# Peptides against a protein of PDB entry 7BDX: the designs that were tried, part 34

Target 1, 212 residues: chain A of PDB entry 7BDX
Amino acid sequence: EMGAAACTLLWGVSSSEEVVKAILGGDKALKFFSITGQTMESFVKSLDGDVQELDSDESQFVFALAGIVTNVAAIACGREFLVNSSRVLLDTILQLLGDLKPGQCTKLKVLMLMSLYNVSINLKGLKYISESPGFIPLLWWLLSDPDAEVCLHVLRLVQSVVLEPEVFSKSASEFRSSLPLQRILAMSKSRNPRLQTAAQELLEDLRTLEHN

## One batch from the design tools (peptide; made by RFdiffusion4, then SolubleMPNN)

Design b1_p10_2_s3 (from b1_p10_2 with P1E D8P)
Fold by OpenDDE base, seed 5:
Structure b1_p10_2_s3 (fold): chain B 212 residues (1-212), chain C 212 residues (1-212), chain A 10 residues (1-10)
Amino acid sequence: as target 1 above (212 residues)
Amino acid sequence: as target 1 above (212 residues)
Amino acid sequence: EPLFTSPPPP
């Protein structure tokens, strides 16, 4: 209980840039982010089947950790810190996203995907994530999720790759050959306006790349 | 481990007024401070004898909690919150300070005394603390501590009472009859300059009150 | 643009 409450308060205040700078300016940041990945990994490994108790103290603690990582990655110095000093955490997030089934831990997947999207705003972060082993298959695995919010954040991460020619050129062959085009086309007809827009924009970006 | 790390980061960032306002502006603050006192109480009750392992994860967690309470009490809105909405926490801090022996949990005593001193800057807080059952005996119990930093923060809290005529008048008879004058006089000759100054100032304030 | 998150309401 007390750990989850403290971590939830830290999540709430981490939405401020000055708080992120204060977290990273301390000598405790490295240790915190080092054990964060391990805590998230232990939680995901403890899950019995496809159902998560969303209201457990442990779940709330892991949500707060993923929320803190997301908010740190939203700030330029936070992206620099994660990409330079917490790569193991990024590797853990990629692994955990692969270990989770479609429909399993949806809220945690959304937070982890939001953190990876924020990291992808930094070109060095985008390169690091996109060069991770199995990155393209992982995107398509995640895009098979029935949850519209999971799919939205996957499409945003895919768009970050597509919009960077230096990154896209390295994966273009695998990307073109494995692209779940029918799934993205179905999302472009979604009743969810955010998912619909993200899928339409990605389809336009892909059409532009076929002509070059 | 992870709870202590998260709470230590929250302690570090709570030195900012804007972070204290953000903590208190959230819907989680009441729950956090409600369980904080219980966590500190459980820790003090778990201590076997006079020796504390200062470097344990549990000790570090409780230090961070006491540090957060201190930093919240340093800000006007934080004092208002503690005195209006977290009185049980103040009662718990007073109780735990009474339960600890001289030389036991020195660092925790210092943090708890600093929090009570900060609360005493608010006249409503000073009234609440000073009207607590056994407050005057508790001050003298704490002033028997061999640690100069414990004694310094006790003397500061005593001075906050002495400087407020409305508060001091209610306890003046008990205060005058039980005052450990020889102990305070010994502190006014301390090699610790901070303790020496605080003891000298309190002796001057007391002399001024004998003439009125 | 970067995404921010907050704890859910009670």
Scores: peptide ipSAE 0.410, ipTM 0.868, DockQ to the pose 0.427
Fold by OpenDDE base, seed 3:
Structure b1_p10_2_s3 (fold): chain B 212 residues (1-212), chain C 212 residues (1-212), chain A 10 residues (1-10)
Amino acid sequence: as target 1 above (212 residues)
Amino acid sequence: as target 1 above (212 residues)
Amino acid sequence: EPLFTSPPPP
């Protein structure tokens, strides 16, 4: 309980750039982000295939942790810190996204995907994430999720790869050979307007890349 | 571990007035401060007369909680919030200060006393604390502590009472009859310059009140 | 644009 309440307050205030700078300017940031990864991993391992109560203190604690990581990654110095000093946390987030089945821990998946998207705004972060083993298969695994918000954030992460020639060129062969085009086309017809727009934009970007 | 790390970060950033306002502007503040009191109480009850390891994750967690309360109480809107909406926490802090023996949990006592001192800067806060049952005996119990920092913060809290005529007049009879004058005189000769100064100032204020 | 998150409402 107390940990969840404290993390929730820290999550709320971490939406400020000045608070992110204060978190990172302290000697405690490294320890915090190290334990964050371990805590998230322990939670995901405890799911044993059962849907844990989404409203449990443990779930709320892990959501707050993922929310803090996302908000830190939203700031340029936070992205730099994560990629320079907390790579193990990024590796953990990628691993956990692979370990979760479609429909499992949707809220946590969304927060983790938002954190990875924020990291991908920096070329150094995008390179690090995209060079992770099995990254392209992981994107397609995540795109099989029935949840529209999960799929939206996967499409945004795919778009970050496609829009960066240096990153896209390294994976272009694997990307083209494994692209779930029919799934993306179906998303471009979604009733979710954010998902529809993201799928349409990605399809336009992909068409542009085929003509270049 | 994770809770202690999160609370430590929240403690660090809570030294900002803007962060205190952000904590209080959220709907989560009431829950947080309620659980804070319960957590501190559980910790103090677990001491069973043994000195718990000062460096335990649990101790660090409780220190961070007390530090957050202190920093919130340092801000005018934070004092107002505590006295209006978190009185149970103030009552808990007063109770725990009574339950702890001289020399027990010195660091926690100091933080709790600092929080009460900060609350006492507001007349409404000072009235609330000073009207607590057994408040004057509690001050003298705390002033028996061998630790100079504990005694310093007790003297500051006593000074807050003495300098406010409306508060002092209500307890003046009990105060004068129970005043550990010899102890305060001994503190005015302390090698600790902060304790020495605080004891001297209080003795000067008390002399002024006897001549008025 | 970077994405910010906030705790859910009560």
Scores: peptide ipSAE 0.409, ipTM 0.867, DockQ to the pose 0.425
Fold by OpenDDE base, seed 1:
Order: structure tokens, then C-alpha cells, then sequence
Structure b1_p10_2_s3 (fold): chain B 212 residues (1-212), chain C 212 residues (1-212), chain A 10 residues (1-10)
């Protein structure tokens, strides 16, 4: 209870750049982010089935942690901090996204994907996550999720890879050979307008890269 | 562990007025402060002896909570919030200060006294706490503490009462009849310069009020 | 553009 309440307040205030700077300017940040990864991992490992008590204190606590990580990654100094000093947390997020089944922990997946998207705004962050073992298969695994918000954030992360020539060139062969094109085409016809737009933009970017 | 880390970060960032406004502007603040009081009470009740594991996660967590309350009370809107919406938390702090023995939980006492001092800057807050049952005896109980920082913050809180004629007039008879004058005089000769100054100032204010 | 998140409403 109290931990989840405190963490939820910290999440709410972390939407400010000045609060993110204050979090990172303290000597407690490294410890906080290391324990964050462990806590998120422990939560996911304790899930015996697809039925999450989404309204539990534990779920709310982990959602708040993922929200804080997302907001930290939204800020330039936060991205630099995560990529330099908290790589294990990024590795944990990638691992947890792989461990979760389609439709499992949808809200947590969305928050984790939002954090990775924010990290991907930094070229160093994008390089780090895209060079992670199994990253391309992980993207396609996540794109199999029935949830439109999960798929939306996967498409945004894929777009971050495609829009960076230095990153895309390293994985271009694997990417092209495994691309779930029919799935992306189906998403471009989604009734979800955000998913539709993201899938259309990605298809346009992919077409542009085939002609260069 | 994780709860204490999150709460410690929230404490650190709550030193900003903008962060306090963000905490209070959310719909989670009321629940947070209600659970804060309960958590502080639970911690103090779980103390079997004078030996606190001061370095425990639980102690650090409760210190961070008391620090957050202090920082909220440092801001005008925070004082107004506490006095209007979180009176039970103020009552809890007063109760816990009474429940703790001299020399017991010194760091927590200091933080709680700092929070009450900040609340006392608001006339409505000062009225509320000074009209609390047993408030004057509580001040003298706390002034028996061997710790100079505890005594310093008690003297500051006493000064807030003395400097407000409307508040002082209500309790002036009880205050004068029970005033530990010899203890305050001893503090005015303390080797601790902050305690010495606070005791001297209070003695000057008391002398000024005897001549009016 | 970076994405910010906030706690859900109660």
C-alpha cells in the first residue's frame, strides 16, 4: 500500500523535466533504478497465469515504476543516464517484454515499450537496444500481441530503427527477411486511428528505403 | 527496499515548491497522506525497544515520509492542505511525539517537529495544533529530550505559540504555570549555538510578554 | 517526440 502510493506520486511528478533532473541529480538514482529492474522482474516472475490482479498494490507499484522510467527517458539527460549508468534496467525491460505472452500484462508492456521508445530517441540508446540479442525477433513477438496499444508502440520503436540509417544498416538483412509485412498491412487498415497512422507511416518509410 | 527507495526520491524532489504543488494537485494526495499517518503509527508501535535499526529500510521509509510532510508544510498551499484535508495526519504526528520516550527515535522526532513548526507558520495550523488536547504538556515532555536538535525544534514551536497573541492568550495560564523555565535557561547556556540562540530568543520574547 | 506518462485517474 504505502510503497505503491509513494511510487504513484513520484510517477505523477516525474512528468516534469525539473523533477527528472532532481531525481538524477541525487546520489540515490543508481540504487533506485537497479532495484526498479529487480522489482519489475520479480513481479513478472510471480505471475502464475494470464489473470493479473491489475488492481493490486503490486501491479500499481510496478506500473508506477515503469511510468517513472518512461518519464526519465523522455528527457535528454534521463536518456543519457539510462544508457550510461542503468543498462541493466534496459536489458531487464527487453527481457520482460520477451517473457510476457501476447495479451499478458498489456498495461505494463505499453509502459515498457514507451520507455524503450523514449530511449530510442537517443542514437546511443537506439544502438544499445537494437544491438541487444534477439531484438528483431522480440519486435515481431510483440507485434503478435492482440492489443492495439502494444502494437502501436512496437511500430513506433520499429520506426525509430528504420529512420536511423546507421542502425538500420546493421540489421537490415535480418529485418527484411523476418518482417511480418502482412501483419503491418493489416494494422494499416485498423479501426484504431493511432495504430492505422503508425502502420501507414512505417509502410511509407519502408517503401522509401527500398528505393534507395 | 523498493518502497523506501521510491519514497526517498520523492522526499528529495519534494524540496521544490513546484513538486509540492504537483503532489497536491493530483487526486492521489489525500490517500497518500492518510496512509502516511498509518504507516508512521505502525512503525512507532512496532518498536519493541530503544534500539532502532535506524539503518533499516522501514526506518528510512518512515523518515522519508516525515521529510515529505515537512516539505509539504514548508509551502503555503501545503500548510493549507494539511490543516484542511489531513488533520488526522497532524493528530498522528502529535500522538507519536507523545508516545516516543526521551532519546527514542530522535531523527524521526526532529522531522515530525519540523513539520509541526512549518504547520505553525499558518495561523490556522498554529490554532489547530495548539488547541490539541495535551499540547502544552507535550511540549514540556519533548523539551525533556536529551537531544539538542529535538529541543531546538521544540523551542521554535514554543516561540511560534508565544509570538501569536491570539493563540498565546488561550493557553497563557497553563503555559505560565507549567513552563520549565530552569530547563530553558539551561538551554540558553548550551554549547550548541543553534539551541543557545533559540533559547535566548524565547527568553527575550517571554520577558517582553511579562511587561505587557 | 518523447512520450510522457501519468498515473491513471482513480
Amino acid sequence: as target 1 above (212 residues)
Amino acid sequence: as target 1 above (212 residues)
Amino acid sequence: EPLFTSPPPP
Scores: peptide ipSAE 0.411, ipTM 0.868, DockQ to the pose 0.426
Fold by OpenDDE base, seed 2:
Formats: structure tokens, sequence, C-alpha cells
Structure b1_p10_2_s3 (fold): chain B 212 residues (1-212), chain C 212 residues (1-212), chain A 10 residues (1-10)
């Protein structure tokens, strides 16, 4: 209970850039983010396919950790810190996203995807994630999720790759050969307006790249 | 480990007034401070006279909680919140200070005394604490501590009572009849310069009140 | 644009 409450408060205040700077300006940041990755990994490994009580103290604690990572990655100095000093945490997030089944831990999956998207705003971050082993297969695995919010954040991350020529050129062959076009086209007709828009925009960006 | 790390980060950032306002402006503050009191109480009750590993995750967690309370009480809106909405936490801090033996949990005792001192800056807070059952005996119990830092914060809290005529007048008879004058005189000769000064100033304030 | 998150409402 108390650990989840404290971490939830830290998550809530981490939406401030000044708070992120205060977290990172301390000598405890490196240790905190190292243990964060281990804690998230231990949690996902413990799920054993049981219906996780979404409101358990453990779940709320891990959601708060993922929320803190997301909000740190939303700030320029936070992206720099994660990409330079917490690469193991980024590797852990990519691993956990691969280990989770479609429909499993949807809220956590959304928060982790939001954190990776925020990291992808930094060119160095986008390079690091996109050069990770199995990144393109991971995107398509995640896009198989029945949850519209998961799929929305996958599409945004795909768009970050497509819009960066230096990154897209390295993966263009694998990307074009494996693109789940029918899945993206189905999303462009979704009843979820945010998912519909994101799928349409990505399809337009892809068409632009085929003509260049 | 992770709970203590998260709470320690929350403690570190709580030194900002804006962070305190963000904590209190949320719907989670009331629950957080309620559980804080219970957690601190459970910890102190678990000590059973064993030499607490001062660097245990549990100790660090409780220190961070007490540090957060102290930093919240350092801000005007934080004092107002504690005095209006978290009186049970103030009662718990007073109880725990009574339950701890001289030399026991010195760091926690210092943080709790600092929180009460900060609350005493608000006249409503000072009234609330000073009207608590056994407050004057508690001050003298705490002043029996061999630790100079504990005694320093007790003397500051005593000074807050002495310097407020509306509060001092209510307890003046009990205060004068129970005053450990020889103990305060011994502190005015301490090798600790901060303790020496605080004891001298309090003795001067007391002399001024005897002539009025 | 970067994405921010907050704790869920009660």
Amino acid sequence: as target 1 above (212 residues)
Amino acid sequence: as target 1 above (212 residues)
Amino acid sequence: EPLFTSPPPP
C-alpha cells in the first residue's frame, strides 16, 4: 500500500519539468532507474497468465514506475539521461513488450509504449531503439493487440521511424517486406477516432515514401 | 528496495514549494498522509529494542516519509493542510516521540521534531500540539535524550511555546513547576555550538518572562 | 509532441 502511494505521488508530480530536473540532478537517479527496470521485469515474469488484479498494490506500483519513466522521457534532459545512462531500462522495456501477450497488461503496455515514443523524439533515442534486435518484428507483434490504445501507441512509434530518413533507410527493406498493411488499413476504419486518424496519417506517410 | 528509493526521491523533490502544492492539490494527499501515520506507527512498534539496521530499506522508507512530512510542514499551505486535514498524523508523531526511548531511532526522532517545529510556526498548529495531552511531560522526556540533535530540536519547540503568549499562558504553571532547568543549563555549556546557542537563547527568553 | 501521463482518478 504505502510504496504504491508514494510512487503514485512521485508519478503525479513528475509531470513537471522542474521535478524531472530535480530527480535527475540528484545522486539517486541512476540507482532508481536501474531498480525500476528490475522491478518491472520481475512483475511481468510473475504474471504466469493469471488475471492480474489491475488494482493490486503491485500493479499500481509498477504503473507508477512506468508513468515516471514516461514523464522523464517527455523532457529533453530526461531523454538524454535515459539514452546515455539508463540503456538497460530501455532494453528491459523492449523485452517486456515482447514478452507480453496480446491483451495482457494493457495499461502497462500503453505506458511503456508512451515512454518509448517519448524517447524516439530524440534522434539518438530513436536510433538506439530502432537498432535493437528484433525491433521491427516487435512492432508487428504489438500491433496484433486487440486494444485500440496499445495499437495507437504502436502506430505513433512506427510513424517516428518512418518520418526519420536516417533511421528508416536502415530498416526499409525489412519494414516493407513485413508491413502488416491489411492490419493498418483495418485500423484506418476503426470506430476509435484517435486510432483511425493515426492509421490514416501513417498510410499517407508510407505513400509519400513509396514515391520517393 | 524500490519503495524506499521512490519515497526517497519524493522526499528529495518535496523541498520545493511547488512540489508540495502539487502533492496537496491532488486527490491522493489525504490517503497518503493517513497511511504515512500508520506506517510510521507500525515501524516504531516493530523495533522491540533490537538494534535497527539504520540503513535497512524499511528504515530508509520511514525516514523518507518523515522527511516528506517535515518539508510539507515547512510550507504555509502544508501547515494548513496538516492542522486541518491530517490531525491524526500529528497525534501519531506525538505518540511515537513518547514511545521512543532516549537514544532510540535518533534520525527519525529528529525528523519528527523538525516536522512539529514547522507545524508550530502556524499559531493554530502550535495551539493544537501544545493542547495535546501530556505535551509538557513529552518535551522533558525528549530532552533526556543523549543526542545533541534531538535536544536541539526539543529546545526549538520549547522556544516556540515560550515566545507565544497566548499558548504559554495556558501551560505556564505546569511549565514552571516541571522545567528541567539544570538540564538546560548543562546544554548551555555543551561542546555542540548549535545546542549551546539554543539553550542560551531559551534561558534568556525564560528570564524575560519571569520579569513580566 | 511528448506525451505526459498522470495517475488515474480515484
Scores: peptide ipSAE 0.408, ipTM 0.867, DockQ to the pose 0.426

Design b1_p10_2_s4 (from b1_p10_2, 4 letters changed)
Fold by OpenDDE base, seed 1:
Structure b1_p10_2_s4 (fold): chain B 212 residues (1-212), chain C 212 residues (1-212), chain A 10 residues (1-10)
Amino acid sequence: as target 1 above (212 residues)
Amino acid sequence: as target 1 above (212 residues)
Amino acid sequence: EPIWTSPPPP
């Protein structure tokens, strides 16, 4: 209870850039983000096929941690901190996204994907994530999720890769050979307007890259 | 570990007025401060004569909670919140200060006394605290502490009462009859310059009240 | 634009 309440308050106040700077300017930031990764990993490993109640104190705590990471990644100095000083946390997020099955822990997946998207705004962050082993297979694994919000944030991360020529050129062969085009085309017909738009934009970006 | 780390970060960022306002403006503030009191009480009750290692994760967590309460009380809207919406927490702090023996949990006592001092800056807060049952005996109990920092913050709280005619007049008879004058005089000769000054100022304020 | 997140309402 108390840990979840404290972490939820920290998440709430971390919606300010000034608060994120204060978190990172403190001498406790490194330790906090180190333990964050371990805690998220322990939670995901404890799921053992049981649907832990989404409303459990443990779940709320882990959501708050993922939310804090996302908000830290929302600002330039936060992205620099994560990529320079908390790479293990980014590696953990990528691993956990791979370990979770389609339809499993949807809310946590969304928060983790939002954090990776925010990190991808920085070229150094995008390079780091996209050069991770199994990154392209991971994107397609995540895109198989039945949840529209998961798929939306996967498409946004894919778009971040496609929009950066230096990054895309390194993975272009694998990307083109494994692209789930029919799945993305199906999403471009989604009744979810955000998912529909994101899929359409990505398809346009991909067409532009084929003609260049 | 993770709870203490999250709460320590929340404590650190709560050193800003804007962050305190964000904490209080959220819908989770009431629940957080309710659980805070319960957590602090549970910790103090668990001490069972064993010196819990001052550096334990549990101790650090409770210190962070007390620090957050202190920082909330440092601003006007925080004092109003505590006195209007978290009276049980103030009552808990007063109770815990009474339950702790001289020399026991010195750091926690200091933080709790700092929170009460900050609350006493508001006349409504000072009235609420000073009208609590056993408040005058509690001050003298705390002033028997061998720790100079505990005694300093007790003297500051006593001074807040003495400086407010409306509050002091209500307790003046009990205050004068129970005043540990020899103890305060001894503190006015302390080698700790902050304690020495606070004791001297209080003695001057008391002399002024005897001549009026 | 970066994504900001907040706790859900109670």
Scores: peptide ipSAE 0.475, ipTM 0.877, DockQ to the pose 0.361
Fold by OpenDDE base, seed 5:
Structure b1_p10_2_s4 (fold): chain B 212 residues (1-212), chain C 212 residues (1-212), chain A 10 residues (1-10)
Amino acid sequence: as target 1 above (212 residues)
Amino acid sequence: as target 1 above (212 residues)
Amino acid sequence: EPIWTSPPPP
């Protein structure tokens, strides 16, 4: 209980850039983010078949951790820290996103995808995550999710790859050969306006790249 | 482990006034400070004879909690919050300070005394803590501690009472009859300059009050 | 634009 309460308060205050800088300026940041990955991994491994109550102290704790990672990645120095000093956490997030089934832990998936999106704002971060083993298959696995918010954040992450020629060129052949075009086309017709826009924009970007 | 790490980060960032305001501006503050008191109480009750390693995760967690309470009490809105909405926590701190033996949990005592000192800056806070049952005997119990830093913060809290005529007048008879004058005189000869100064200053304030 | 997150309301 107390741990979840403290972590939730830390998540709330971490929405400030100055608080993120203060978190990172301390000597405790490295240890915190190391244990964060382990805690998230332990939680996901404990999900064996039982619909863990979304509102348990453990779930709220892991949501707060994922929220803190997202907020750290929201600023340049936070992205630099994660990519330079907490790569294991990024690897853990990628692994956990692969281990979760469609429809499983949707809220956690969204938070983890938001963190990866924020990391992708830096060229170094984008390179790191996109060069991770199985990254392209992982994106398509996640895009099969029935949840519109999961799919939205996957499309945003895909767009970050597509918009960076240096990154896209390395994976362009795999990307083109495995692209779930019918799924993206279906999303461009979604009643969810955010998902619809993201899918349409990605389709436009992809068409532009086929003519170059 | 993770709870202690998160709480320690929250303690570190709570040294900012804006972070304290952010903690209190959320809907989670009441719950957090309620559980804080319970957690501190559980820790102190678990101290049965064994010198709990000062560096355990549990100890570090409770230190961080006491540090957060201190930092909240460092600003006006934080003092107002504690005195209006978290009185049980203040009662818990007073109780725990009474339950601890001289030389036991020195670091925690110092943090708790710092929090009470900060609360004492508000007249409402000073009234509340000084009107608590057994407050004067508690001060003398704490002043018997062999630790100079414990004694320093007790003297500072005593001075806060002495410097407020409206508060001091209510307890003046008990205060004068039970005052450990020889102990304070011994502290005024301490080799610790902070303790020496605080004891000398209190003795001067007391002499001024005897002539009024 | 970077995404910021906060705890949901109770």
Scores: peptide ipSAE 0.475, ipTM 0.877, DockQ to the pose 0.363
Fold by OpenDDE base, seed 3:
Structure b1_p10_2_s4 (fold): chain B 212 residues (1-212), chain C 212 residues (1-212), chain A 10 residues (1-10)
Amino acid sequence: as target 1 above (212 residues)
Amino acid sequence: as target 1 above (212 residues)
Amino acid sequence: EPIWTSPPPP
């Protein structure tokens, strides 16, 4: 209980750039983000058993942790910190996204995808996550999710790859061979306007790359 | 572990007025400060058994909680919040200060006394804590502590009472009858310069009140 | 643009 309450307050105040800088300027940041990955991993591993209530203190705590990571990744120095000093946390987030089944732990999955999207804004961050083993298969695994918000954030992350020639060129063959085009086309017809727009934009970007 | 790390970061960033305002502007503040009191109480009650290591995650967590309360009480709107909406937390802090023996849990006792001192800056806060049952006996119990920093913060809280005529007049008879004058005189001769100064100032204030 | 997140309302 108390941990979840404290972490929720920290999450709320971390939506400020100055607070993110204050978190990173402290000597405790490294330890905090190390334990964050371990805590998120422990939570996801516990899901194979009893249906943890979505509103449990443990779930709320892990949401707050993922939210804090997202907000840290929202600023340039936060992305630099994560990619330079907390790579294990990024590796853990990628692993956990692979461990979760379609429709499983949707809120956490969305927050983790938002954090990876923010990391992808820096070329160094995008390189790091895109060069992770099995990254392209992971994107397609995640895109099989029935949740429109999960799929939206996967498409945004795919777009970050497609729009960066240096990154896209390394995975272009695997990307083209495995691209779930029919799934993306279906999303461009979604009733969710954000998902529809993101799928439409990605299809336009892909068409541009086929003609180049 | 994770709770202590999160709360330590929240404590660090709470040393900013803007962060305190952000904490208080959230819908989670009431719940957080309610659980804070309960958590501190549980910790102090656990001390009757095994010597909890001073550097345990639990101890560090409770220090961070007490530090956050102190920082909230450092600003006018924070004092107003505590006295209007978190009175149970103030009551808990007063109770826990009474439950702790001289020399016991010194760091926590100092942080709790710092929070009460900050609350005492507002007349409403000073009235609330000074009107608590057994407040004057509690001050003298705390002033028996061998720790110079505990005694310093007790003297500062006593000074807040003495300098407020409206508060002092209500307890003046009990105060004068029970005042550990010899102890305060001994503190005015302390090798700790902060304790020495605080005891000297209080003795001067008391002399002024005897002549009025 | 970067994504900012906050706790859900109660």
Scores: peptide ipSAE 0.475, ipTM 0.878, DockQ to the pose 0.361
Fold by OpenDDE base, seed 2:
Structure b1_p10_2_s4 (fold): chain B 212 residues (1-212), chain C 212 residues (1-212), chain A 10 residues (1-10)
Amino acid sequence: as target 1 above (212 residues)
Amino acid sequence: as target 1 above (212 residues)
Amino acid sequence: EPIWTSPPPP
């Protein structure tokens, strides 16, 4: 209980850029983010057995950790920190997103995808995650999720790849050969307006790339 | 491990007034401070058995909690919050300070005494703690500690009582009848310069009160 | 634009 409460408060205050800078300026940041990855990995590995109540202290704790990582990645120095000093955490997030089945741990998936999106804002972060083994297959696996918020954040991450020529050129052949176009077209007709818009914009960006 | 790390980061960032305001402005503050008291109480009750390594994750977690309470009490709205909405936590801190033997949990004692000192800065806080049953005997019990930092923070709390006429007048008879004058005189000769100064100042303040 | 997150309301 107390650990989850403390981590939830840390998550809440980490919505400030100055608090993120304070976290990163301390000598404890490296240790914290190292253990964060291990804790999230341990949690995801435990899901195969007991239906962990989504509202358990353990779940709330892991959500808070993923929320903190997202907020750290929201600022330039946070992205730099993650990509330079906490690459294992990024690799762990990518691994966990691959290990989770469609419809499994939706809230955690969304938070982890938000963190990867924030990392993708800078070229170094985007290069790092897009050069990860199996990244393109992972995007399509995640896009098979029935949850509209999961799919929305996958589409936003795909857009980050497509809109960066330096990254897209490396993946273009694999991307074009495996693109789940029918699924993205189906999302462009979604009743979820955010998902609908994101799918439409991505389809427009892809059409623009085919003409270049 | 992860809970202690998260709470330690929360402690570190709580050294900012704006972070304390953010903690208190949230809907989670009441729950957090309620559980804080319970957690500290559980920890102190567990000390009678195994020599908890002072560097254990459990100890570090409780130190971080006490540090957060201290930092909350460092600002006016934090003192108001504690005295209005978290009185049980203040009562718990007073209880735990009484339950701990001289030389036991010195670091935790110092942090708890720092929190009470900060609460004593406003008249409402000082009234609340000084009107607690057994407060004067508790001060003298704490002043029997062999640790100079514990004794220093006790002397500062005693000074807060003595320098407030509205509070001192209520306790003056009990205070004068039980004052460990020889012990305070011994502290005025301490090799610890901070303890020496605090004891000298308190003795001067007491002499001034006897002439009025 | 970066995404910021906060704990859900109770």
Scores: peptide ipSAE 0.476, ipTM 0.876, DockQ to the pose 0.362

